# Ledger of designs, part 121: peptides against a protein of PDB entry 1EMU

Target 1, 132 residues: chain A of PDB entry 1EMU
Amino acid sequence: PPYLKWAESLHSLLDDQDGISLFRTFLKQEGCADLLDFWFACTGFRKLEPCDSNEEKRLKLARAIYRKYILDNNGIVSRQTKPATKSFIKGCIMKQLIDPAMFDQAQTEIQATMEENTYPSFLKSDIYLEYT

## One batch from the design tools (peptide; made by RFdiffusion4, then SolubleMPNN)

Design b2_p28_2_s3 (from b2_p28_2, 11 letters changed)
Fold by OpenDDE base, seed 4:
Order: structure tokens, then sequence, then C-alpha cells
Structure b2_p28_2_s3 (fold): chain B 132 residues (1-132), chain A 28 residues (1-28)
């Protein structure tokens, strides 16, 4: 069953719509759903190929991600990313240098946070266990 | 995967919508 694959890796969990839904529900209960949303935002952002036609869109999206998750010092994403990483992102925004990889380090750090804490906790949660 | 791709796209779309709404509110 798919739920067995979810226990094998976070990637497998996030590769399944039901897995995403359950994990997001769990994270919301823990007050840290922003971790997952940020992770997906970074993934989606990186997929947008730079071109003249989408430059404005990419800039707006980068700003949105920055303002929502990085600039908010009270947010879980901000608290789980390193100051140097946040400073780099800020620099990109201020200089309008919007490279597809500008959020990669932050995404890596957030993924590590999930891997080390929320993902293991999810596998021990009633949400997951009752689903299985 | 399709689920991952769809979810990432949805998140981006929501962020852009929120950004546009904020811009419109600031202009009013």
Amino acid sequence: as target 1 above (132 residues)
Amino acid sequence: SSALDKTSEEVIEELLEEEEEEEEEEEE
C-alpha cells in the first residue's frame, strides 16, 4: 500500500496526493504547515524557466515567498532557516536578481527540519496510524 | 510526480493571487 512507501521516505510521502493531504493536516495541527507550503513554493518557483515573458511573474513570486515566509521573523520558516540564507535571499530580492535556485538553500534547510522532526512525528501520529 | 507538480503549482498560484490582492489593496 502507498502508506508503506510514505514511511520509507519523505519524498515518497510528498509524491502522493493522499500523503500530502494527511501530512499537511498533521502539520497544521502542529502549527507548522508553512514548512510544507514553503517547500512546495520553492519547488514550483525553481520550475519556472527564466525568460522575458515571465520575468515579472517570477519577480512577484519571489517577493511573495520572501515576504510570506522569510521576512516574517515570527514564522516557523524564518526560525528554521539560517540568517545567512535569509540574508542571501533578501539580497536577491533587493537586487532583483531572481535566479531559479535562489531559494534552494532555504528549501534544503526546511526539508532537513521536516526530515528530522515533523516527518518522523507524522509517522507516529494518530493521523498516519489510523490511516494504516 | 503529478501530485507533487500539481501541488507546487497550486501553491504558487495562491501566492501570486495573494500578492496581487495585496497590491490592489495598497492602491485603493
Scores: peptide ipSAE 0.684, ipTM 0.922, DockQ to the pose 0.857
Fold by OpenDDE base, seed 3:
Structure b2_p28_2_s3 (fold): chain B 132 residues (1-132), chain A 28 residues (1-28)
Amino acid sequence: as target 1 above (132 residues)
Amino acid sequence: SSALDKTSEEVIEELLEEEEEEEEEEEE
């Protein structure tokens, strides 16, 4: 069953609609749902093709991600990303150099945070255990 | 996966909507 795959890797969990829903519910209870939302935002951003028709959209989205998750010093994403990573993102925004991979390092750091803390906790949670 | 892709798209669409709302508020 899918829930067994979820225990094998975070990617498997995030590749399943039920897994996403349960994990998000868990993260909300822990006050760290922004980790997941940011991760998905980065994924979605990277998938946008850099073309003339998407230039404005990509810039706006990059700004949105930056403002919501990176600039918020009280936010969990900001706290779990390295200063150099945040500075790099800021630089990209200010220079309007919106490379599809500009959030990759930040996403990696947030993914590591989830894998080290919230993901293991989720697998021990009542939410997951009751689903199994 | 489809779930991952759909969720990603939903998240970015929400972010774009929020950004547009903030821009409108700053112009007022």
Scores: peptide ipSAE 0.686, ipTM 0.922, DockQ to the pose 0.911; fails the geometry check
Fold by OpenDDE base, seed 5:
Structure b2_p28_2_s3 (fold): chain B 132 residues (1-132), chain A 28 residues (1-28)
Amino acid sequence: as target 1 above (132 residues)
Amino acid sequence: SSALDKTSEEVIEELLEEEEEEEEEEEE
């Protein structure tokens, strides 16, 4: 069953709608749902290939991600990303150099945070265990 | 996967909506 695949890797969990829903519910209870939302935001942003028709959209989205997750010093994403990574993102925003990969390092760091802490805890949670 | 893609798109759309609302408030 799918829930067994979820225990094999975080990627398998995030590749399933039910897995995403349960994990997000768990993260909300832990006060760290922003980790997952940021991860999905980065994924969505990277998929927007640069072209003349979407430059404005990409810039707005990059600014939105930056303001919501990186600039907020009290946020869990800001606390779990390295200063150099945040500075790089800020630089891209200020210079309006919006490369599709500009959030890749931050996404990697947040993914590592989830894999080291929240993902293992989820697999031990009542939410997951009652689903199985 | 389709689930991953759909969720990514939903998050992006929500962020863009929030950004537009903030821009409108700053112009008022």
Scores: peptide ipSAE 0.684, ipTM 0.922, DockQ to the pose 0.878
Fold by OpenDDE base, seed 2:
Structure b2_p28_2_s3 (fold): chain B 132 residues (1-132), chain A 28 residues (1-28)
Amino acid sequence: as target 1 above (132 residues)
Amino acid sequence: SSALDKTSEEVIEELLEEEEEEEEEEEE
């Protein structure tokens, strides 16, 4: 069953709608749902190919991600990303150099945070165990 | 996966909507 695959890898969990829903519920209870939302935001952003018709949309989205997750010093995403990574993102925003890969390093760092802490905790949670 | 793609799309759409709302409020 799918829930067994969720215990094998975070990727398998995030590739399943039910897995995403349960994990998000767990993260909300832990006060760290922004980790998951940021991860998905980065994934969605990278999929937007640079072109004349997407320029405004990509710039707005990059700014939105930056302001919501990176600029917020009290946010969990900001606390779990390296200063150099945040500085690079800020530079891209200020220079309006919006490369599809500009959030890749930040996404990697947040994914590592989830795999190290929240993902293992989720597999031990009542939410997951009661589902199985 | 389709679930991952759909969720990613939903998240960025929400962010864009929030950004537009904030811009409108700042202009008023």
Scores: peptide ipSAE 0.685, ipTM 0.922, DockQ to the pose 0.872; fails the geometry check

Design b2_p28_2_s4 (from b2_p28_2, 12 letters changed)
Fold by OpenDDE base, seed 4:
Structure b2_p28_2_s4 (fold): chain B 132 residues (1-132), chain A 28 residues (1-28)
Amino acid sequence: as target 1 above (132 residues)
Amino acid sequence: SAALEQESERVIEKLLEEEEEREKEEEE
């Protein structure tokens, strides 16, 4: 069953609609749902290929991601990303150099945070265990 | 996967909506 695959890798969990839903519920209880939303935002952003018709949209989206998750010093994403990573992102925004990979390092750091903390805790949670 | 892509798109759309609302408020 799918829940067994969820225990094998975080990627398998995030590749399943039910897995995403349960994990999001867990993260909300822990006050760290922004980790997941940021991760998905970065994934979606990278998928948007640079072109003339997407330029304005991509810039707005990059600014939105930056303002919501990176600039907010009280946010968990900001606390779990390195200063150099945040500085790089800020530089891209200020220079309006919106490369599809500009959030890759931040996404990697947030994924590592989930892998080391929230994901293992989820597998030990009542939410997951009762589902199995 | 379809689930991952759909969730990514949903999050992006919400972010863009929030950004547009913020811009409107700043212009008023």
Scores: peptide ipSAE 0.719, ipTM 0.931, DockQ to the pose 0.831
Fold by OpenDDE base, seed 3:
Structure b2_p28_2_s4 (fold): chain B 132 residues (1-132), chain A 28 residues (1-28)
Amino acid sequence: as target 1 above (132 residues)
Amino acid sequence: SAALEQESERVIEKLLEEEEEREKEEEE
């Protein structure tokens, strides 16, 4: 069953609707759901291919991600991303150089945070265990 | 996967809506 794959990798968990739902519920209880939302935001942003027709959309989205997750020093995403990474993102926003990969490093760092902390805890949680 | 794509799109749409509202407020 799919829940067995969830225990094998975080990617498998996030590739499943039920997995996402359960993991989000768990993260909300832990006060760190922003980790997951940021991860998905980065994924969605990267898939938007640069072109004249979506330039404004991509810029607005980049600003939104930056303001909500990176600029907020009290946010968990900001606390779990390195200063150099945040500075790079800020630079891209200010220069309006919106490369599809501009959030890749931040996403990697947040993914590492999840894999090292919240993901293992999720697999030990009542939410996951009751589902299995 | 479809699930991953749908979730990413959902998050993006919400972010864009929030950003648009913020821009309007700043111009007032």
Scores: peptide ipSAE 0.718, ipTM 0.931, DockQ to the pose 0.845
Fold by OpenDDE base, seed 2:
Structure b2_p28_2_s4 (fold): chain B 132 residues (1-132), chain A 28 residues (1-28)
Amino acid sequence: as target 1 above (132 residues)
Amino acid sequence: SAALEQESERVIEKLLEEEEEREKEEEE
């Protein structure tokens, strides 16, 4: 069953609608659901190809991600990203240089945080164990 | 996967809606 693959790979968990739902529920209880939302935001942002028709949308989205997750000094995403990474993102926003890959490093760092902390904890949680 | 793509799109749309609402509030 799919839940067995969830225990083998975070990627498998995030590729499954039920897996995402259960993991989100767990993260909300832990007060760190922003990790997951930020990760998905970065994934979606990278999919938007630069063009004249997408320019305004991409700029707004980049600003939204920056303000919600990077500027919030009390937020878990901000605490789990390196200062140099946040500075680079800020530079892109200020210069209006919105490259599809501008959040890649931040996403990598947040993914590492999930891999090392919340994902293992999820696999030991009552939410996951009761589902199995 | 379809689930990953759909979730990414959902999160993006929410962020954009929040951004637009913030801009509206700042203009009022």
Scores: peptide ipSAE 0.718, ipTM 0.930, DockQ to the pose 0.854; fails the geometry check
Fold by OpenDDE base, seed 5:
Structure b2_p28_2_s4 (fold): chain B 132 residues (1-132), chain A 28 residues (1-28)
Amino acid sequence: as target 1 above (132 residues)
Amino acid sequence: SAALEQESERVIEKLLEEEEEREKEEEE
């Protein structure tokens, strides 16, 4: 069953609508749902291929991600990303150099945070265990 | 997967909406 695959990898969990929903609920209870939202934002951003028609959209989205998750020093994403990574992102925003991969390092760091902490905790949570 | 793609799109659209509202407020 799908819930067994969720325990095998975080990727399997995030490939399942029910898995995403349960994990999000868990993260909200832990006060760190922004980790997941940021991860999905980065994934979606990278899929937007640069072209003349979507340049403004890509810039706005990059700014939105930066302001919501990186600039907020009290946010969980900001606390779990390295200063050099945040500085790089800031530089891209200020220079308007919006490469599809500009959030890749930050996404990697946030994914590592989830895999090391919240994902294992989720598998031990009542939410997951009651679902199984 | 479709679920992953749909969730990514949902989050992006929400962020863009919030950004547009911020721009509107700055003009007022």
Scores: peptide ipSAE 0.718, ipTM 0.931, DockQ to the pose 0.873

Design b2_p28_3_s1 (from b2_p28_3, 8 letters changed)
Fold by OpenDDE base, seed 1:
Structure b2_p28_3_s1 (fold): chain B 132 residues (1-132), chain A 28 residues (1-28)
Amino acid sequence: as target 1 above (132 residues)
Amino acid sequence: SALDAESERVAEKLLAEFEALPEEEQEL
């Protein structure tokens, strides 16, 4: 069943609508749902092809991600990303150099945080265990 | 896929929230 695949990899969990829903519920209870939303936002951003028609949209989305998750020093995403990573993102925003990969390092660091902490905890949670 | 759909949903929601802000706040 799908819930067994969720325990095999975070990617399997995040590629299932029920898995996403349950994991988000868990993260909200833990006060760290922004980790997941940031991760999905980065994925969505990277999927936008750089072209003339998408330039404005991509710039706005990049600014939105930066403002909500990176600029807020009290946010969990900011606290779980390295200063050099945040500085690089800021530089891209200020210079309006919006490469599809500009959030990749930050996304990797946030994914590592989830892999090491919240994802394992989710698999031990009542939310997951009651679903199985 | 569910992952792609959620990525798009989250991105669009975030963009909408950003565009609803005053122009001055969008300039960062």
Scores: peptide ipSAE 0.798, ipTM 0.967, DockQ to the pose 0.927
Fold by OpenDDE base, seed 2:
Structure b2_p28_3_s1 (fold): chain B 132 residues (1-132), chain A 28 residues (1-28)
Amino acid sequence: as target 1 above (132 residues)
Amino acid sequence: SALDAESERVAEKLLAEFEALPEEEQEL
């Protein structure tokens, strides 16, 4: 069953509707759901192809991600991303150089945080164990 | 895929929240 795949990799968990739902519920209880939302936001942003018709939308979405997750110094995402990474993102926003890959490093760092902390904890949680 | 669908949903929700802010706050 799919829940066995969830224990093999975080990617398998995040590519399953039920897995996403259960993991988000767990993260909300732990006060760190922003890790997951940021990760998905970055993925969604990267999928928007740069073109004339998407320019305004891509710029706004980049600003939205930056404002909500990077500028909030008290937020879990900001605390789990390196200063150089945040500085690079700020530079892209200020210069309006919105490359599809501009959040890749930040997403990688947040993914590492989940891999090392919240994902293993989820697999030991009552939420996951009761599902199995 | 579920991952793609969730990524799109989250991104669009975030964009909508951002666009609901006052114009001056969108300028950063």
Scores: peptide ipSAE 0.797, ipTM 0.967, DockQ to the pose 0.917
Fold by OpenDDE base, seed 4:
Structure b2_p28_3_s1 (fold): chain B 132 residues (1-132), chain A 28 residues (1-28)
Amino acid sequence: as target 1 above (132 residues)
Amino acid sequence: SALDAESERVAEKLLAEFEALPEEEQEL
């Protein structure tokens, strides 16, 4: 069953509608749902083709991600990303150099945070165990 | 895939929220 795959990898969990829903519910209870939303936002951003038709949308989305998660010093994403990573992102925003990979390092760091903490905790949670 | 769909949903939702802000707040 799918829930067994969820325990094998975070990617498997995040590629399942039920897995996403349960994990988000868990993260909300832990006060760190922004980790997941940031991760998905970065993925969504990277999927946008850098072409003339998407230029405005990509710029706005990059600004949105930056404003919501990087500038918020009280946010968990900001606290779990390295200063150099945040500085790089800021530079991209200020220079309007919106490369599809500009959030990759930040996404990697947030993914590591989830892998090392919230994901394992989720697998021990009543939310997950009751589903199995 | 579910991952792709959720990525798109989250990105679009965030973008919509951003665009709903006053113009001056969109100018970082």
Scores: peptide ipSAE 0.798, ipTM 0.967, DockQ to the pose 0.945
Fold by OpenDDE base, seed 3:
Structure b2_p28_3_s1 (fold): chain B 132 residues (1-132), chain A 28 residues (1-28)
Amino acid sequence: as target 1 above (132 residues)
Amino acid sequence: SALDAESERVAEKLLAEFEALPEEEQEL
């Protein structure tokens, strides 16, 4: 069953509607749902084609991600990303160099945070265990 | 996939929230 795959891979968890829902609920209780939303936002951004018709949209989305998650020093995403990573993103925004991969390092760092902390805790949570 | 769908949903929601901000705040 899918819930067994969730325990084997975070990617499997995040590629399942029920898995996403349960994990988000758990993260909200832990006060760190922004980790997940940032991760998904980065994925969504990377999937946007860098063409003329998407240029404005991509720039706005990049700015939105930066403003909400990177610029907010009180946010968990900002606290769990390295200063050099945040500075790089800022540079891209200010220079309007919006490469599809500009958030990759930040997403990797946030994924590592989830992999090492919240994801294992989720698998031990009542939310997950009651679902199984 | 669920992952792709959620990624799109989150991105679109975030973009909408951003575009609802005053222009001066969008310029950072």
Scores: peptide ipSAE 0.797, ipTM 0.967, DockQ to the pose 0.910

Design b2_p28_3_s2 (from b2_p28_3, 9 letters changed)
Fold by OpenDDE base, seed 4:
Structure b2_p28_3_s2 (fold): chain B 132 residues (1-132), chain A 28 residues (1-28)
Amino acid sequence: as target 1 above (132 residues)
Amino acid sequence: SALDEESERVAEELLEEFLSLPEEEQEL
């Protein structure tokens, strides 16, 4: 069953609607759902290929990600990303240099946080265990 | 894939939330 694959990799968990739902519920209880939403937002942003037709959309989405997750110094995403990473993102925003990969390092750092903490905890949670 | 669809959904909702702000607040 799918829940067994969820225990094998975070990617498998996040590639399943039920897995996403359960994991998000768990993260909300832990007060760190922003980790997952930031991760998905970065993925969505990166998938928008640069072109004249979506330039404004990409710029505004980048600003949205920055404003919500990076600029908020008290947010969990900001606390779990390196100062140099946040500084780089700020630079891109201020210079309006919106490369599809501009959030890659931040996404990697947040993914590592989930891999090392919240994901293992999820697999030990009542939410997951009761589902199995 | 579910991952791709969720990524798109989250990004779109975030953008909509951002666009609902006053224009001056969208200017960082």
Scores: peptide ipSAE 0.804, ipTM 0.969, DockQ to the pose 0.960
Fold by OpenDDE base, seed 3:
Structure b2_p28_3_s2 (fold): chain B 132 residues (1-132), chain A 28 residues (1-28)
Amino acid sequence: as target 1 above (132 residues)
Amino acid sequence: SALDEESERVAEELLEEFLSLPEEEQEL
């Protein structure tokens, strides 16, 4: 069943509607749902391939991600990303160099945070265990 | 895929939220 695959990899969990729903609920209870939303936002951004028709949308989405999650020093995403990573993103925004991969390092760091903490905790949580 | 659909949804909602802000707040 799918819930067994969820225990094998975070990617399997995040590629399942039920898995996403349960994990999001868990993260909200832990006060760290922004980790997941940032991760998905980065994925969504990267999927927007650069072209003339996408230029404005991509720029504004990049700014939105930066403003929401990186600029806020008190946010969990900001606290779990390296200063150099945040500085790089800021530089891209200010220079309007909006490469599809500009959030990759930050996404990797946030994924590592989830892999090391919230994801394992989720697999031990009542919400997951009661689902199984 | 579920992952793709969720990523699109989250990105679009974030963008809409951002676009609802005053123009001066959209300029970083």
Scores: peptide ipSAE 0.803, ipTM 0.969, DockQ to the pose 0.950
Fold by OpenDDE base, seed 2:
Structure b2_p28_3_s2 (fold): chain B 132 residues (1-132), chain A 28 residues (1-28)
Amino acid sequence: as target 1 above (132 residues)
Amino acid sequence: SALDEESERVAEELLEEFLSLPEEEQEL
């Protein structure tokens, strides 16, 4: 069953509607749901094709991600990303160089945070265990 | 996939939230 695959990889958990829902609920209780939302936002951003018709949308989405998660010094995403990574993103925003991969490093760092902390904790949580 | 669909949803909602801000607050 799918819940067994969730215990094998974070990717399997995040590629399942029920898995996403349960994991988000858990993260909200832990006060760190922004980790997941940032991760999904980065994936959504990368999927937007860089063309003339998408230029404004891509720029504004990049600014939105930056403003909410990177610029917020009190946010968990900002605290779990390296200064050099945040500086690179800031540079892209300031120079309006909006490459589809501009958030890749930050997304990798946040994924590592989830892999090392919240994901293992989720697998030991009442939410997951009661679902199984 | 569920992952792609959720990514699109989250990005869209974030963008709409951002666009609801005054223009001067969107000029980062």
Scores: peptide ipSAE 0.804, ipTM 0.969, DockQ to the pose 0.939
Fold by OpenDDE base, seed 5:
Structure b2_p28_3_s2 (fold): chain B 132 residues (1-132), chain A 28 residues (1-28)
Amino acid sequence: as target 1 above (132 residues)
Amino acid sequence: SALDEESERVAEELLEEFLSLPEEEQEL
């Protein structure tokens, strides 16, 4: 069943509608749902291929990600990303150099945080165990 | 895939939230 695959990898969990829903519920209870939403936002951003029709949308979305998750020093995403990574993103925003991969390092760091902490805890949570 | 669909949804909602702000606040 799908719930067994969720325990095999975070990717399997995040590629299932029920898995996403349960994991987000768990993260909200832990006060760290922004980790997941940032991760998905970065993936969505990277999928937008640069072209004439996408330029304004890509710039606005990049600024949105930066403002919500990186600029807020009290946010969990900001606290779980390296200063050099945040500085790089800020530089891209200020210079308007919006490469599709500009959030890749930050996304990697947030993914590591989830895989090392919240994802293992989720697999031991009542939410997951009651689903199985 | 569910992952792609959720990524698109989250990105779109974030963008709409951002675009609802005054133009001055969108200029970082």
Scores: peptide ipSAE 0.804, ipTM 0.969, DockQ to the pose 0.948

Design b2_p28_3_s3 (from b2_p28_3, 9 letters changed)
Fold by OpenDDE base, seed 2:
Structure b2_p28_3_s3 (fold): chain B 132 residues (1-132), chain A 28 residues (1-28)
Amino acid sequence: as target 1 above (132 residues)
Amino acid sequence: SALDRESERVAEELLKEFEALPEEEQEL
């Protein structure tokens, strides 16, 4: 069953609608749902092809990600990303150099945070165990 | 995939939230 695959990898969990829902619920209870939303936002951003028709949308989305998750020093995403990573993103925003990969390093760091902390905790949570 | 669909949903909702802000606050 799918829930067994969720325990094998975070990717399997995030590629399942039920898995996403349960994990988000868990993260909200832990006060760190922004980790997941940031991760998905970065993935969504990277999927937008750089072209004339997407230029405005890509720029706004990049600014939105930066404003909500990187600029907020009290946010969990900001606290779990390295200063050099945040500085690079800020530079891209200020210079309006919006490369599809500009959030890749930040996304990697947040994924590592989830892999090391929240994902293992989720697999031990009542939410997951009661689902199984 | 579910991952792709969720990524798109989250990005779109974030964009809508951002666009709802005053223009001055969108100019970073």
Scores: peptide ipSAE 0.799, ipTM 0.968, DockQ to the pose 0.947
Fold by OpenDDE base, seed 3:
Structure b2_p28_3_s3 (fold): chain B 132 residues (1-132), chain A 28 residues (1-28)
Amino acid sequence: as target 1 above (132 residues)
Amino acid sequence: SALDRESERVAEELLKEFEALPEEEQEL
């Protein structure tokens, strides 16, 4: 069953609608749902093709991600990303150099945070165990 | 995939939220 695959990898969990729903519920209870939303936002951004028709949308989305998750020093995403990573993102925004991979390092750092802490905790949570 | 769909959804909602802000707050 899918829930067994969820325990094998975070990606398996995040590639399942039920898995996403349960994990988000868990993260909300832990006060760190922004980790997941940031991760998905970065993935969504990277998938936008860098073409003329998407230029405005990509720039706005990049600014949106930066404003919501990186600029907020009290946010969990900001606290779990390295200063150099945040500075790089800021530089891209200010220079309007919106490369599809500009959030990759930040996403990697947030993914590591989830894999080291919240993901293992989720697998031990009542939410997950009751689903199994 | 579910991952792709959720990524798109989250990105689009974030964009809409951002665009709803005053212009001066979108400048950064």
Scores: peptide ipSAE 0.799, ipTM 0.968, DockQ to the pose 0.942; fails the geometry check
Fold by OpenDDE base, seed 5:
Structure b2_p28_3_s3 (fold): chain B 132 residues (1-132), chain A 28 residues (1-28)
Amino acid sequence: as target 1 above (132 residues)
Amino acid sequence: SALDRESERVAEELLKEFEALPEEEQEL
């Protein structure tokens, strides 16, 4: 069943709608749902191919990600990303150099945070165990 | 995939939230 695949990798969990829903519920209870939303936002941003028709959308989305998750020093995403990574993102925003990969390092760091802590904890949670 | 759909949904909702801000705040 799918829940067994969720325990094999974080990617398998995040590629299942039920898995996403349960994991988000768990993260909300832990006060760190922003980790997951940031991760998905970065993926969505990277999927937007640079072209004349979506340049405005890409710029706004980049600014939105920066404002909500990076600029907020009290946010969990900001606390779990390295200063050099945040500085790089800020530089891209200020210079309007909006490369599809500009959030890749930050996304990697947040993914590592989830894999090292919240994902293992989820697999031990009542939410997951009662689902199985 | 579910991952792709969720990525798109989250990005669109974030963009909507951002665009609801005054223009001066969108300039950062």
Scores: peptide ipSAE 0.800, ipTM 0.968, DockQ to the pose 0.925
Fold by OpenDDE base, seed 4:
Structure b2_p28_3_s3 (fold): chain B 132 residues (1-132), chain A 28 residues (1-28)
Amino acid sequence: as target 1 above (132 residues)
Amino acid sequence: SALDRESERVAEELLKEFEALPEEEQEL
């Protein structure tokens, strides 16, 4: 069953709509759903190929990600990313140097946070166990 | 994939949320 694959890797969990839904529900209960949304936002951003027609959209999306998750010092994402990482992102935004990889390091750090804490906890949660 | 679809959805919703802000706030 799919739920067994979810326990094998976070990627497997996030590649299943039911898995995403359950994990997001769990994260909301833990007050850290922003970790997942940031992760998905970064993935979505990186997938936007740089071109003239996408320039404005990419800039706005980058600013949106920065404003919502990085600039908010009280947010879980900001608190789980390194100062140097956040400074780099800020620099990109201020200089309008919007490289597709500009959020990669931050996404990696947030993924590590999920891998080390929330994902294992999810697999031990009532939400997951009752689903199985 | 579900991952791709969700990534796109989240990004689009975030963008819409951002664009709904006053222009001054979009300039950061």
Scores: peptide ipSAE 0.799, ipTM 0.968, DockQ to the pose 0.923

